# Peptides against a protein of PDB entry 6TME, part 59

Target 1, 324 residues: chain A of PDB entry 6TME
Amino acid sequence: NRLKRAYIALQAWKKAFYSDPFNTAANWVGPDVCSYKGVFCAPALDDPSVLVVAGIDLNHADIAGYLPPELGLLTDVALFHVNSNRFCGVIPKSLSKLTLMYEFDVSNNRFVGPFPTVALSWPSLKFLDIRYNDFEGKLPPEIFDKDLDAIFLNNNRFESTIPETIGKSTASVVTFAHNKFSGCIPKTIGQMKNLNEIVFIGNNLSGCLPNEIGSLNNVTVFDASSNGFVGSLPSTLSGLANVEQMDFSYNKFTGFVTDNICKLPKLSNFTFSYNFFNGEAQSCVPGSSQEKQFDDTSNCLQNRPNQKSAKECLPVVSRPVDCS
Target 2, 324 residues: chain A of PDB entry 6TME as posed
Amino acid sequence: NRLKRAYIALQAWKKAFYSDPFNTAANWVGPDVCSYKGVFCAPALDDPSVLVVAGIDLNHADIFGYLPPELGLLTDVALFHVNSNRFCGVIPKSLSKLTLMYEFDVSNNRFVGPFPTVALSWPSLKFLDIRYNDFEGKLPPEIFDKDLDAIFLNNNRFESTIPETIGKSTASVVTFAHNKFSGCIPKTIGQMKNLNEIVFIGNNLSGCLPNEIGSLNNVTVFDASSNGFVGSLPSTLSGLANVEQMDFSYNKFTGFVTDNICKLPKLSNFTFSYNFFNGEAQSCVPGSSQEKQFDDTSNCLQNRPNQKSAKECLPVVSRPVDCS

## One batch from the design tools (peptide; aimed at target 1 L100 A150)

Design b2_p23_4_s2 (made by RFdiffusion4, then SolubleMPNN; from b2_p23_4, 13 letters changed)
Fold by OpenDDE base, seed 4:
Structure b2_p23_4_s2 (fold): chain B 324 residues (1-324), chain A 23 residues (1-23)
Amino acid sequence: as target 1 above (324 residues)
Amino acid sequence: MLDELAEKKRAELTAELLAKRFS
């Protein structure tokens, strides 16, 4: 009996709670698991006459505990949302049995260890949110081979380089922000055919921005701020026909910020502050447009306020990185 | 910004899942 298995799983999970401040699991008593708070049942896909646990939503429950291996018995779960709790430990490998997993949100918890590779075993996974945890190590390249729509990795302890396989991703949104990623953005990034939003904020990324970024015709948000990028902005950025929010601040960029970037048709906010740009087109000047917002603070621009000193600028500007 | 993106995307996909799986 599938509900019996679910009962075993949910009771094991309840036992794994260290603290349930809102008494979310107070009614987790008895075999009627479909009445449990945060548990949602639906007809089984293989037999509509059978009721199964298809969803878990314990978002914002502030529950402390861990995920026991018995959760693998919840084989019909497609939605697993445990956002904003205090769950710790690792994601059980037994969850590989949850082959219907569609949305997996364990964000804002205290999970540790390497990337939860069990997520790679879910053939139908579309939403993966593991942000605001303590996951560490390398990002498995296979993550981008999956038909995911959303990948949230931000605010973890991931390190090493971004896999070249990123170009294979079908995701519309990917966040790398606030990790320890290093190296260059792969040139394959331009192959992300469905990409709308990508965020690299606050990593240790470096090198030149690949020209292929300009191929991201559908991107609306591109944030590469707070890294170690060098060189000039690629001229191909003029191809970002749909970009609305663009942030290159807090890097080591040099060169000239051109009209073809600042006049992008959908551009609403363009922040390129805290770099070493030595020139900008008039269209890039803050206040030059009523519909666009620019920030050119702390660059090496002449006749602009709040710029770096010549002493700070000259060593960098005089030795521009050749990205060719 | 990041939180808003996540919440927005989750809401969209959840709506799709609910329509597909829970209706």
Scores: peptide ipSAE 0.461, ipTM 0.920, DockQ to the pose 0.642
OpenDDE base, seeds 1, 2, 3, 5: peptide ipSAE 0.454, 0.460, 0.450, 0.419; ipTM 0.920, 0.921, 0.919, 0.911

Design b2_p23_4_s3 (made by RFdiffusion4, then SolubleMPNN; from b2_p23_4, 13 letters changed)
Fold by OpenDDE base, seed 2:
Structure b2_p23_4_s3 (fold): chain B 324 residues (1-324), chain A 23 residues (1-23)
Amino acid sequence: as target 1 above (324 residues)
Amino acid sequence: NLDKILEEISKKLTEELLSKRFS
């Protein structure tokens, strides 16, 4: 019965393929779905004597097509990996029936529409990768209420602000890069106790960095480059005991880059170029350390090469934003 | 660099799931 439903689903999907350049679905013939390329079967959790379709892996198949609603019949699927294809359209709401979904990877496709809210209906979801698509609109706050290990949202068309619920996330990795997010980073960010890597690259974020960033004790990668952040770097950044890669480049930061930041114990790369910093500690100077790499290019620093002109600096440096 | 990190994370989680369900 379950395999029969899977057969219906998979045949509907094959019919929804516009192009299969590697002939991935060439053997998708007949009722033996467990022999299908990219289809993986396992004993059912509720009855080990019953074989079910538990996983789909069509990564890198370059398949063009769409996801038909019949995929909702794959009720035993826990692994759904279809990255690096040319699937288009929307994620069907019928996938809400896949209550065992654990890893959902639809990255590197041509999906459109709003955030696939069906992902919020999966109680056991741990991995969500929707990067490199054309998803648009607001990010639902509820995404961070889920017990996800990783949330990959980068390279989409998401807009509006980052939800304050971000602090509730238990994810170790979160990517917002290359979207159209705006507003400030929520102060609740400091509550992300399991966070190891967070990337904000290439958005329209603005305002002052919240002091609470310094509470991210486990963070190893923090990249906020290519945004519109203003003010000084928070002094609380000295609390980033495990940060290795830090990038604040291409913003509108001002003030002094302190020893407490540049001497972070595990810091290996710190880029603060293309801002309006008017001073830096000796420990921040590129070449001052063999273990650490710094980039102070295109700031308002005195006695340093490749800095902005006085004409460029004066209007900004003379009117610093007070983040206090 | 970032892509590599993301791929490794995905791989790790996938392996964990495979170990649990398929072996």
Scores: peptide ipSAE 0.091, ipTM 0.796, DockQ to the pose 0.615
OpenDDE base, seeds 1, 3, 4, 5: peptide ipSAE 0.025, 0.029, 0.026, 0.033; ipTM 0.595, 0.731, 0.621, 0.614

Design b2_p23_4_s4 (made by RFdiffusion4, then SolubleMPNN; from b2_p23_4, 11 letters changed)
Fold by OpenDDE base, seed 2:
Structure b2_p23_4_s4 (fold): chain B 324 residues (1-324), chain A 23 residues (1-23)
Amino acid sequence: as target 1 above (324 residues)
Amino acid sequence: SLDEIAEQLYKKLSAELWAKRFS
């Protein structure tokens, strides 16, 4: 009996709650699990006459606790949303039995440990949100082999390099922000043909930006701020026909910011402040356009306000990194 | 903001999947 298994799982989970401030699980009593708050039932895909637990939504419940292994009994769950709680511990490997998983959202919790590799076992997964946790270690390359629509990894403790497999991703949104990723952005990034938004904010990424970024024709948001990138901006960035928001601030970029970048057709906001750029085209000057917003603060630009001193600029500008 | 964009995408995708699975 599938609902009986669900009952066992949900009761085990209730026992794993340390705190339930909104009394979300107050009605989690008795065998009628479909009446439980945050539990959603639907006809089974293999037998429409059978009712099964197909979804969990405990978003914003502020529940403290952990995920017990008995949750693996929820084999019909396709949607698992438990964001904005205080769940701790690790994601149980028993969740590998949830083969119908479409959306997995455990964001804004207190989960720890390595990347939850159980997510890689779900063949139908389309949405993965593990942001705002304490996951650590390396990002498995296989994550980008998944046919995901969105990958949210930001605000964790991930380290090491971004996998080369990123180019295989079909995701429209990928966030790496506020981790400890290091190394270069892989050249394979240009192969992300469905990418709309990508965010690298606040990592330890370095090296030159790959020319292949210019191949991201569908990207509307590209934020690489607060890293250690060096060299000039790739000339191929002129290929970003749909970019609206672009941020390269707080890096170590040098060289000239060109017209080809600042005149991108859909560009609305371009921030390249807090770098070591030594020149910019007139089209890049803040206030030069009514439709576009620019920020050139704290560079090595001549005849512009709020720039770095010659003393700060000279050591960097005189020794530009060759990205060719 | 980026957060707003992400949230909107999340809501849209979730709505589609909910409709697909539960309707």
Scores: peptide ipSAE 0.327, ipTM 0.893, DockQ to the pose 0.501
OpenDDE base, seeds 1, 3, 4, 5: peptide ipSAE 0.039, 0.300, 0.104, 0.111; ipTM 0.664, 0.882, 0.807, 0.813

Design b2_p23_5 (made by RFdiffusion4)
Pose (drawn by RFdiffusion4):
Formats: structure tokens, C-alpha cells, sequence
Structure b2_p23_5 (pose): chain A 324 residues (1-324), chain P 23 residues (1-23)
């Protein structure tokens, strides 16, 4: 009995609810699972006459609990939204049985430990949001082999390198912000298809920017701020024909900012503050344009306000890194 | 904050319709 399996799974889950501030599971009684709050039923994909539990949505319920193995019984679920709860512990391996999983959002919870590799087992997975948890350790490179449209990893404790496999991703949006990733951005980044937004804010990345970034001609947001990048901006960045937001602030970049970048057509907000740039094109000057917003604070630029001192600048400015 | 709106494949469209109708 199909809905019985859903009943057992949801009752096993209620048992694990230690605190439910909004009494969200108050009506989770009896066998009519489709009437349970946050449970969404629909016709079976292969038979419209059969009723199935196809979705779970408890966004913003603030429930403290954990996900028991019995949730593996919800074999028809394709949508799983639990944003802003207090679900703790790990994602049960039994969730590999949810073979229709399409969108999995466990953002802003209390999950911990290694990357939830059960997500790699779902053949229809398109949306994976694990941001704002305590996941840590290495990132499984094979995650970029899945045909994910969106990958949200920000605000965890992930460490080590960005996988070389990133160029295989078909994602339109990828966030790595606020982890402990280290090393260089892989040269394969130029092979990412469909990429519109990529956010690296606040990691421990370094090395020079790969010239292959210039191949991302559909990118609208490129944010590499608050890392440790060195070298000059690659001249290939003129290929970012669609970039609207570009932020390189808080790095160790040196050299010139040219109009090759500052005159990009759709570029509206270009922040390169807190680096070691010693020259900029006139078109790159903040306050100079009514359409484009620039920020050059704390660089090594003559005749500009709030720059670094000459004392701090000369050692770094006179010793540019050979990107080789 | 970064956000993404997922467009369902036709295979899952009925699930999305049912889901939206209940909200």
C-alpha cells in the first residue's frame, strides 16, 4: 500500500521533531497523508489515476529534528524544500531510493559533516542547495558531472581545491562563497556551458586568474572578492560580453585596469578596491560615469582618494608576479 | 543572495502544477 509507506515515513519523521515552533506537524495524524501540512500530493508520473506524495515543503518552519532513514520510503518525492529549519545531523543514505529527486533544498539548517554524497545518486537532480550548513572536507569532483542547473555550496566549511571537473558543469548558477577553498581557479572554468553567475567571495584561493575566464561570454555575475589572487587581470576579460556585476575587491591584484574591461557593454558595477592596482583608465574612474558604478578604494593609484600609502605600495608594485 | 528559479522538465510538470495548486 503506497500511501501507507508515506504514512510510516511521515510518522517516523514527526517522532524525530524535538521542537516545532509553529506547530507545523499538528495535523500530521491519521492515514490521510495528503492533508498533512507541508506534504504535497499529485498524480503518479506513470499513471494519473494513482495518488502519490510528490513534494515536501517545510520552508521556514524552524523545526529542530533530524531526517530518519524511514524517509527513504517517500519514493515518489521529487521536491524537497526544508529551507530555514533546524534539521541536524546527516542526510540519510536511504534517500538514494528517492529516484525522482529533482530539487533538494536543505539550505540554512544544522547539517554537518562530509558532503551529502547521496545527492550524487539521483538521476534527475537539477537543483541542489546545501548552503548555510556545516558541511566540510573536500568537494566530490563528480558533483560537476551531474546535469545540475544550480549548485549552492556557500557558507559551509568545505576545504581544499575546486575540482578540475568544474568545466563539465552545465549549471547556470554556482556558489562557493564563504568556505575554505584553496588553490587556483582551474583552467577548465572556460568550458562551463550555460554559466550565468559564479560567486567565490571569501575563500582562500590564490594564483593568477586563468585567461580562460574570458570564454564565459554568458556570465552576468563574476565575483572573486576576498581571496588571495595575484597577478594582473587577464586581458581576455574583454570576452565577458554579458557581465553586469564584476567584483575583484580584497585580493592582491597588481597592474593596470584598462578600458578593455571598463567599457564592457553590460558592465554596470565593477569593484576592484583593496588591491594593488597602480594604474587605471579614465573610463574606470569612480564618479566618472552616470551608467557605470566603479570602486577603486585602497589601491596604488596616483591622484585618487583613499589609496594605499607609497610605503606599502612600492614593495608589492615593483615585484609583480609572473603568471607562469 | 544568489537565487535560481528552476524550470521543470515536462516529465515533472504535473507535480509542479499540483504542488502550486495546493498553495
Amino acid sequence: as target 2 above (324 residues)
Amino acid sequence: ESTYTLTPDPKFQPYFDAYNAQK

Design b2_p23_5_s1 (made by RFdiffusion4, then SolubleMPNN; from b2_p23_5, 8 letters changed)
Fold by OpenDDE base, seed 4:
Structure b2_p23_5_s1 (fold): chain B 324 residues (1-324), chain A 23 residues (1-23)
Amino acid sequence: as target 1 above (324 residues)
Amino acid sequence: EPTYTLVPPPRLQPVYDAYLAQK
């Protein structure tokens, strides 16, 4: 019965393939769906005597096509990985029937439309990877109410502000990079208790960095490069006891890069190039440490190479943004 | 130069086993 439904779903999906360069679905013939390449069966959670389709792994299959609504018949699927294909269209709402969804990876495809809100309907979802697609519009604030371990949103067309609910996230990794997010980083960011890596690269974010970033004691990667941030770096950044990779390059930061930041105990790489910093501690100077790498290029630093001209610096440095 | 931890897509079996263990 369940496998029959799976057969219907998988055959509908095969029919929705425009191109299958590696002939991945070549053996998708007949009722024995558990033998299908990329289809994995397991005993049902509610009845161990019943075999069900529990997972899909079509990663790197380069398949062109779309996800038909019949995929909603795969009600026992907990793992759905279709990374690095050429699937297009939208994520079917019928996937709401997949109540056991645990990991959903549709990254590196051609999906379009708004954020796939169907992902919010999955009560057990822990991993969400929708990066490298063409999803657009606002990010639903409810995404951070989910008990997700990882949220990958980078390289899409998302816009608007980052929801304040971000502080509720239990994710260890969150990527916003290469979207069109705007506004400030919410102050609630400091409440992300499990955060290890967060990446904001290449958005339209602006304003001052919230002081609450310094509360992220477990963060190892903090990349806010290529945005429109202003003001000084928060002094509270000295609290990032575990940060290894930190990048503030290509912003509009001003002020002094302090010793307390550059001497962070686990700091391996700190890039603050292409800003308007007018001073740096000796510990921040590139080459000052053999264990740490720094880049201070294209700031307003005196007696350093490759800095901005006085003409470029003076208008900005003389009008520091007060973040208080 | 900066490298970040890449989270590769997990293999089905280990992840599913972990999922089952959570239930």
Scores: peptide ipSAE 0.235, ipTM 0.828, DockQ to the pose 0.141
OpenDDE base, seeds 1, 2, 3, 5: peptide ipSAE 0.035, 0.026, 0.030, 0.032; ipTM 0.706, 0.664, 0.656, 0.702; seed 1 fails the geometry check

Design b2_p23_5_s2 (made by RFdiffusion4, then SolubleMPNN; from b2_p23_5, 12 letters changed)
Fold by OpenDDE base, seed 5:
Structure b2_p23_5_s2 (fold): chain B 324 residues (1-324), chain A 23 residues (1-23)
Amino acid sequence: as target 1 above (324 residues)
Amino acid sequence: EPTYELVPPEKLKPVYEAYQAQL
């Protein structure tokens, strides 16, 4: 009996709760698991006459505890949403038995250890949110071989380089922000055919931006702020026909910010502050447009307010990085 | 319609709709 297995799993999970401040699991009593708060039943995909546990939603429950291996008995679960709790430990390998997993959200918890490779075992996974945890180590390159619509990795402890397999991703949204990623953005990034939003904020990324970024025709948000990027902005950025929000602030960029970038047709906000740019086109000047917002603060621009001193600029501007 | 957030959001609406369609 599938519901009996679900009962065993859910009772094991209730026992793994250290704190339930909203008494979310107070009604988790008896065999009728479909009445449990945050448990959702549906007809089984293989037999519509059989009722199964198809979803878990414990979002914002502030529950402290861990995920016990018995959760692997929830073999019919396709939705697992437990964000904004205080769950700790690792994601159980027994969850590999949840072959129908479609949306997996464990964001804003206290999970630790390496990337939860069990997520790679789910053949139908479309949504992966593991942000705001303590996951560490290398990102497995195989994550981008998955047919995911969204990949949220931000606010973790991931390190090393971004895998070159990123170009294989079909995701519309990818967040790397607030990790410890290092190295260059892979040139394969331009192959992300479905990309709408990508965020690199607050990593240790470096080198030149790849020219292939200009191939991201569907990107609406591109944020590379708070890294160690160098060189000039690629001229190919003029190809970002749909970009609305663009942020390159808090890097080490040099050179000239061109009209072709600042006149992008959908551009709403362009922040390039806190760099070493030594020139900008008139179209890039803050206040030059009513439709576009620009921030050129703390660069090496002439005749602009709030710029870096000559002492700060000269050592960097006089030795531009050649990205060719 | 997907929009990124640097805070934990609910599931993406398009993904959720796709899930509902397959059930």
Scores: peptide ipSAE 0.037, ipTM 0.706, DockQ to the pose 0.154
OpenDDE base, seeds 1, 2, 3, 4: peptide ipSAE 0.019, 0.018, 0.028, 0.019; ipTM 0.468, 0.606, 0.660, 0.587; seeds 1, 4 fail the geometry check

Design b2_p23_5_s3 (made by RFdiffusion4, then SolubleMPNN; from b2_p23_5, 12 letters changed)
Fold by OpenDDE base, seed 1:
Structure b2_p23_5_s3 (fold): chain B 324 residues (1-324), chain A 23 residues (1-23)
Amino acid sequence: as target 1 above (324 residues)
Amino acid sequence: EPTFELVPPPELQPVYDSYLAQL
């Protein structure tokens, strides 16, 4: 009986709660698991005559606790949303039995350890949200071999390089922000045909931006701010026909910001402040357009306000990085 | 390649919509 297995799992989970401030699990009593708050039942996909636990929604419950291995008995769960809680520990390997997992949201919790590789075992996974946790170590390359629509990794402790497999991703949204990623953005990034939003904010990324970024024709948001990027902006960025928000601030970029970038047809915001740019086109000047916002603050620009001193600029501008 | 694309059951649509609203 699938509901009997679900009962065992949910009762084990209730016992794994250290605090339930909103009494979310107060009605988690008795065999009728489909009446439990945050538990959703549906007809089984393999047998429509059988009712199964198909979803969990405990979002914003402020529950403190851990995920017990008995959750692996919830074999019919397709939606697992437990964001904005205080769950701690690791994601149980027993969740590999949840072969119908479609959306997995454990964001805004206190999970620790390496990337939850159990997520790679789910053949039908489309949405992965693990942001705002304490996950650490390397990102497994295989994450981008998954047919995911969204990958939220931001606000964790991930480190090492971004895998070259990123170009295989079918995701429309990918967030790397506020981690410890290092090295270059892989050239394979230009193969992300479905990409709409990519965020690299606040990492240790470095090197030149790959020219292949200009192949991201569907990108609306490109944020690479607060990194260690060097060299000039690729001329191929003129290919970002749908970019609306672009941020390169707080890097070590040099060279000239061109008309071809600042005149992008859908560009609404372009921030390139806190770099070492030594020139900009007239179309890049803040206030040059009513439809576009620009920030050129704290560069090496001539005749612009709020620029770096010659003492700060000269050592960097005199040693341009060749990105060819 | 995933051989099967899951469509959330109608009963889970509110959960799905709640998830999407957080993106």
Scores: peptide ipSAE 0.031, ipTM 0.642, DockQ to the pose 0.116
OpenDDE base, seeds 2, 3, 4, 5: peptide ipSAE 0.017, 0.019, 0.020, 0.019; ipTM 0.571, 0.558, 0.557, 0.543; seeds 3, 5 fail the geometry check

Design b2_p23_5_s4 (made by RFdiffusion4, then SolubleMPNN; from b2_p23_5, 12 letters changed)
Fold by OpenDDE base, seed 5:
Structure b2_p23_5_s4 (fold): chain B 324 residues (1-324), chain A 23 residues (1-23)
Amino acid sequence: as target 1 above (324 residues)
Amino acid sequence: EPTFELVPPPELQVVYEAYQAQK
């Protein structure tokens, strides 16, 4: 009986709660698991006459505890949403039995260990949110071989290069922000045909931006702020026909911010502050447009307010990194 | 933060209906 297996799993999970401040699991008593708060049932996909536990929603429950291996008995779960809790430990490998997993949100918890490779075992996974945890180590290249629509990795402890397999990703949204990613952005990034939003904020990324970024025709948000990027902005950025939000602030960029970038047709906000740019086109000047917001603060620009001193600029501007 | 909305496949429609009813 599928509901009996679900009962075993849910009772094991209730026992794994250290704190339930909102008494979310107070009604987790008896065999009627479909009445449990945060548990929802639906007709089984293989037999519509059978009711099964189809998902979990414990979002914002502030529950402290861990995920026990018995959760692998929830074999009919397609939606697993447990964000904004205090769950700790690792994601159980037994969740590989949840072959219907479609949305997996464990964001804003206290999960630790390496990337949860069990997520790679789910054939139908489309949504992966593991942000705001303590996951560490390398991002497995195979994550981008998955047919995912969204990948949220931000605010973790990931420490690796970005895999070259990123170009195989079908995701529309990918976040790397606030990790310890290092190295260059792979040139294969330009192959991300479905990409709308990508965020690299607050990593240890370095080197030149790849020219292939300009192939991201569907990108609306591109944020590479708070890294160690060097060189000039690629001239191919003029190809970002749909970019609305672009941020290159807090890097080590040099050279000239071109008219072709600042005149991008859908550009609403372009922040390139806290770099070493030594020139900008008139179209890049803050206040030059009513439709576009620019920030050129703390560069090496002549006749602009709030710029770096000549002492700070000269050593960097005189030795530009050639990205050609 | 990025905004994302997932469109369920037809085969999971019944699951999403149950989810929306519970939420």
Scores: peptide ipSAE 0.358, ipTM 0.875, DockQ to the pose 0.788
OpenDDE base, seeds 1, 2, 3, 4: peptide ipSAE 0.343, 0.344, 0.330, 0.343; ipTM 0.863, 0.869, 0.861, 0.859

Design b2_p23_6 (made by RFdiffusion4)
Pose (drawn by RFdiffusion4):
Structure b2_p23_6 (pose): chain A 324 residues (1-324), chain P 23 residues (1-23)
Amino acid sequence: as target 2 above (324 residues)
Amino acid sequence: PLTDEQIAALRKATGIAPSDYTS
């Protein structure tokens, strides 16, 4: 009995609810699971006459609990939204039985430990949001082999390198912001198809920017701020024909900012503050344009306000890194 | 893998809105 399996799974889950501030599971009684709050039923994909539990949505319920193995019984679920709860512990391995999983959002919870590799087992997975948890350790490179449209990893404790496999991703949006990733951005980044937005804010990345970034001609947001990148901006960045937001602030970049970048057509907000740039094109000057917003604070630029001192600048400016 | 049509029908029946695909 199909809905009985859903009943057992949801009752096992309610038992694990330690605190439910909004009494969200108050009506989770009896066998009519489709009437349970946050449970969404629909016709079976292969038979419109059969009723199935196809979605779970408890966004913003602030429920403290954990996900028991019995949730593996919800075999028809394709939508799982639990943003802003207090669900703790790990994602049960039994969730690999949810073979129709399409969108999985466990953002802003209390999950911990290694990357939830059960997500790799879902053949229809398109949206994966694990941001704002305590996931840590290495990132499974094979995650970029899945045909994910969106990958949100930001605000965890992930460490080590960006996988070389990133160029295989078909994602339109990828966030790595606020982890402990280290090393270089892989040269394969230029092979990412469909990429519109990529956010690296606040990691421990270094090395020079790969010239292959210039191949991302559909990117509208490229934010590499608050890392440790060195070298000059690659001249290949003129290929970012669609970039609207570009932020390289808080790095160790040196050299010139040219109009090759500052005159990009759709570029509206270009922040390169807190680096070691010693020259900039006139068109790159903040306050110079009514359409484009620039920020050059704390660089090594003559005749500009709030720059670094000459004392701090000369050691770094005179010793540019050979990107080789 | 699931089709676009399957997903559209599933969302219509469940009333669950699509997720935000932006950063």

Design b2_p23_6_s1 (made by RFdiffusion4, then SolubleMPNN; from b2_p23_6, 7 letters changed)
Fold by OpenDDE base, seed 5:
Structure b2_p23_6_s1 (fold): chain B 324 residues (1-324), chain A 23 residues (1-23)
Amino acid sequence: as target 1 above (324 residues)
Amino acid sequence: MLTDEQIAALRAATGIPAPNYTA
């Protein structure tokens, strides 16, 4: 039966533990898997008279080990939360059998290999958190075809460009931070209708920011800091009616930071430091508002403190990139 | 696909809360 399969899976997993500092699996003995610590049962969706393993919560258990193929026998699991452990290896493809997967959180582990494409096989997946691992390679474009609410990819080793399919995403939060993504932000980004937070921090992204960013009406956090972006800030950024946190620091932006951007109605923090901006509106000056915080440090602004030298500014400011 | 009602039922039965969406 279904619990018997779960027993096989969980015993295989216990065997795959190298270290269990909190003795989480100490009570993983016997057929009553529903009593196992971190294992949670619920009535089966297809038959309420049958009890099945519906969730795993091993968050913060500091367990070292790997995910054995037998985990594919946990076919009724919808909630899989195993963050903040020391699991290593790859995500087994046998997890494709977990067709009810809704939330998959393997963040803060030691997983390696390419993007776990098994996640693409889960039709009901809404939450994908694979941040703080060692996943590498290309991000499959199909990830953004999924009806996900959250996609956390930050702090991995992903490379290559951000897929154009990003515009298809229905996610409210997407993080790319601290990877090795390169190329431009796709123009399709403006089509992300539900986007609230997007973070690009610390990649190798370059080129001009697409004008379509201004179409992100629901975005509250937009962080593109620590990349290689060039050109002027798009004038369409004035359309970010709900942005609260905006960070363009540590890039190669040039031009003028406009009043229309700095007076965005919900803007709380706007950091554009460590660029090559050669002008800013009065509304952008730090201290100009009690409600807004600005940082214009290390630009090419006149009559402002802590700016770059003329020697550093002139070569860049005199040759601004035309994004038109 | 799982419905909102189904996932709510699973959460209630398992006690596993929704994860944080904080970036």
Scores: peptide ipSAE 0.631, ipTM 0.966, DockQ to the pose 0.906
OpenDDE base, seeds 1, 2, 3, 4: peptide ipSAE 0.622, 0.616, 0.616, 0.631; ipTM 0.966, 0.964, 0.964, 0.966

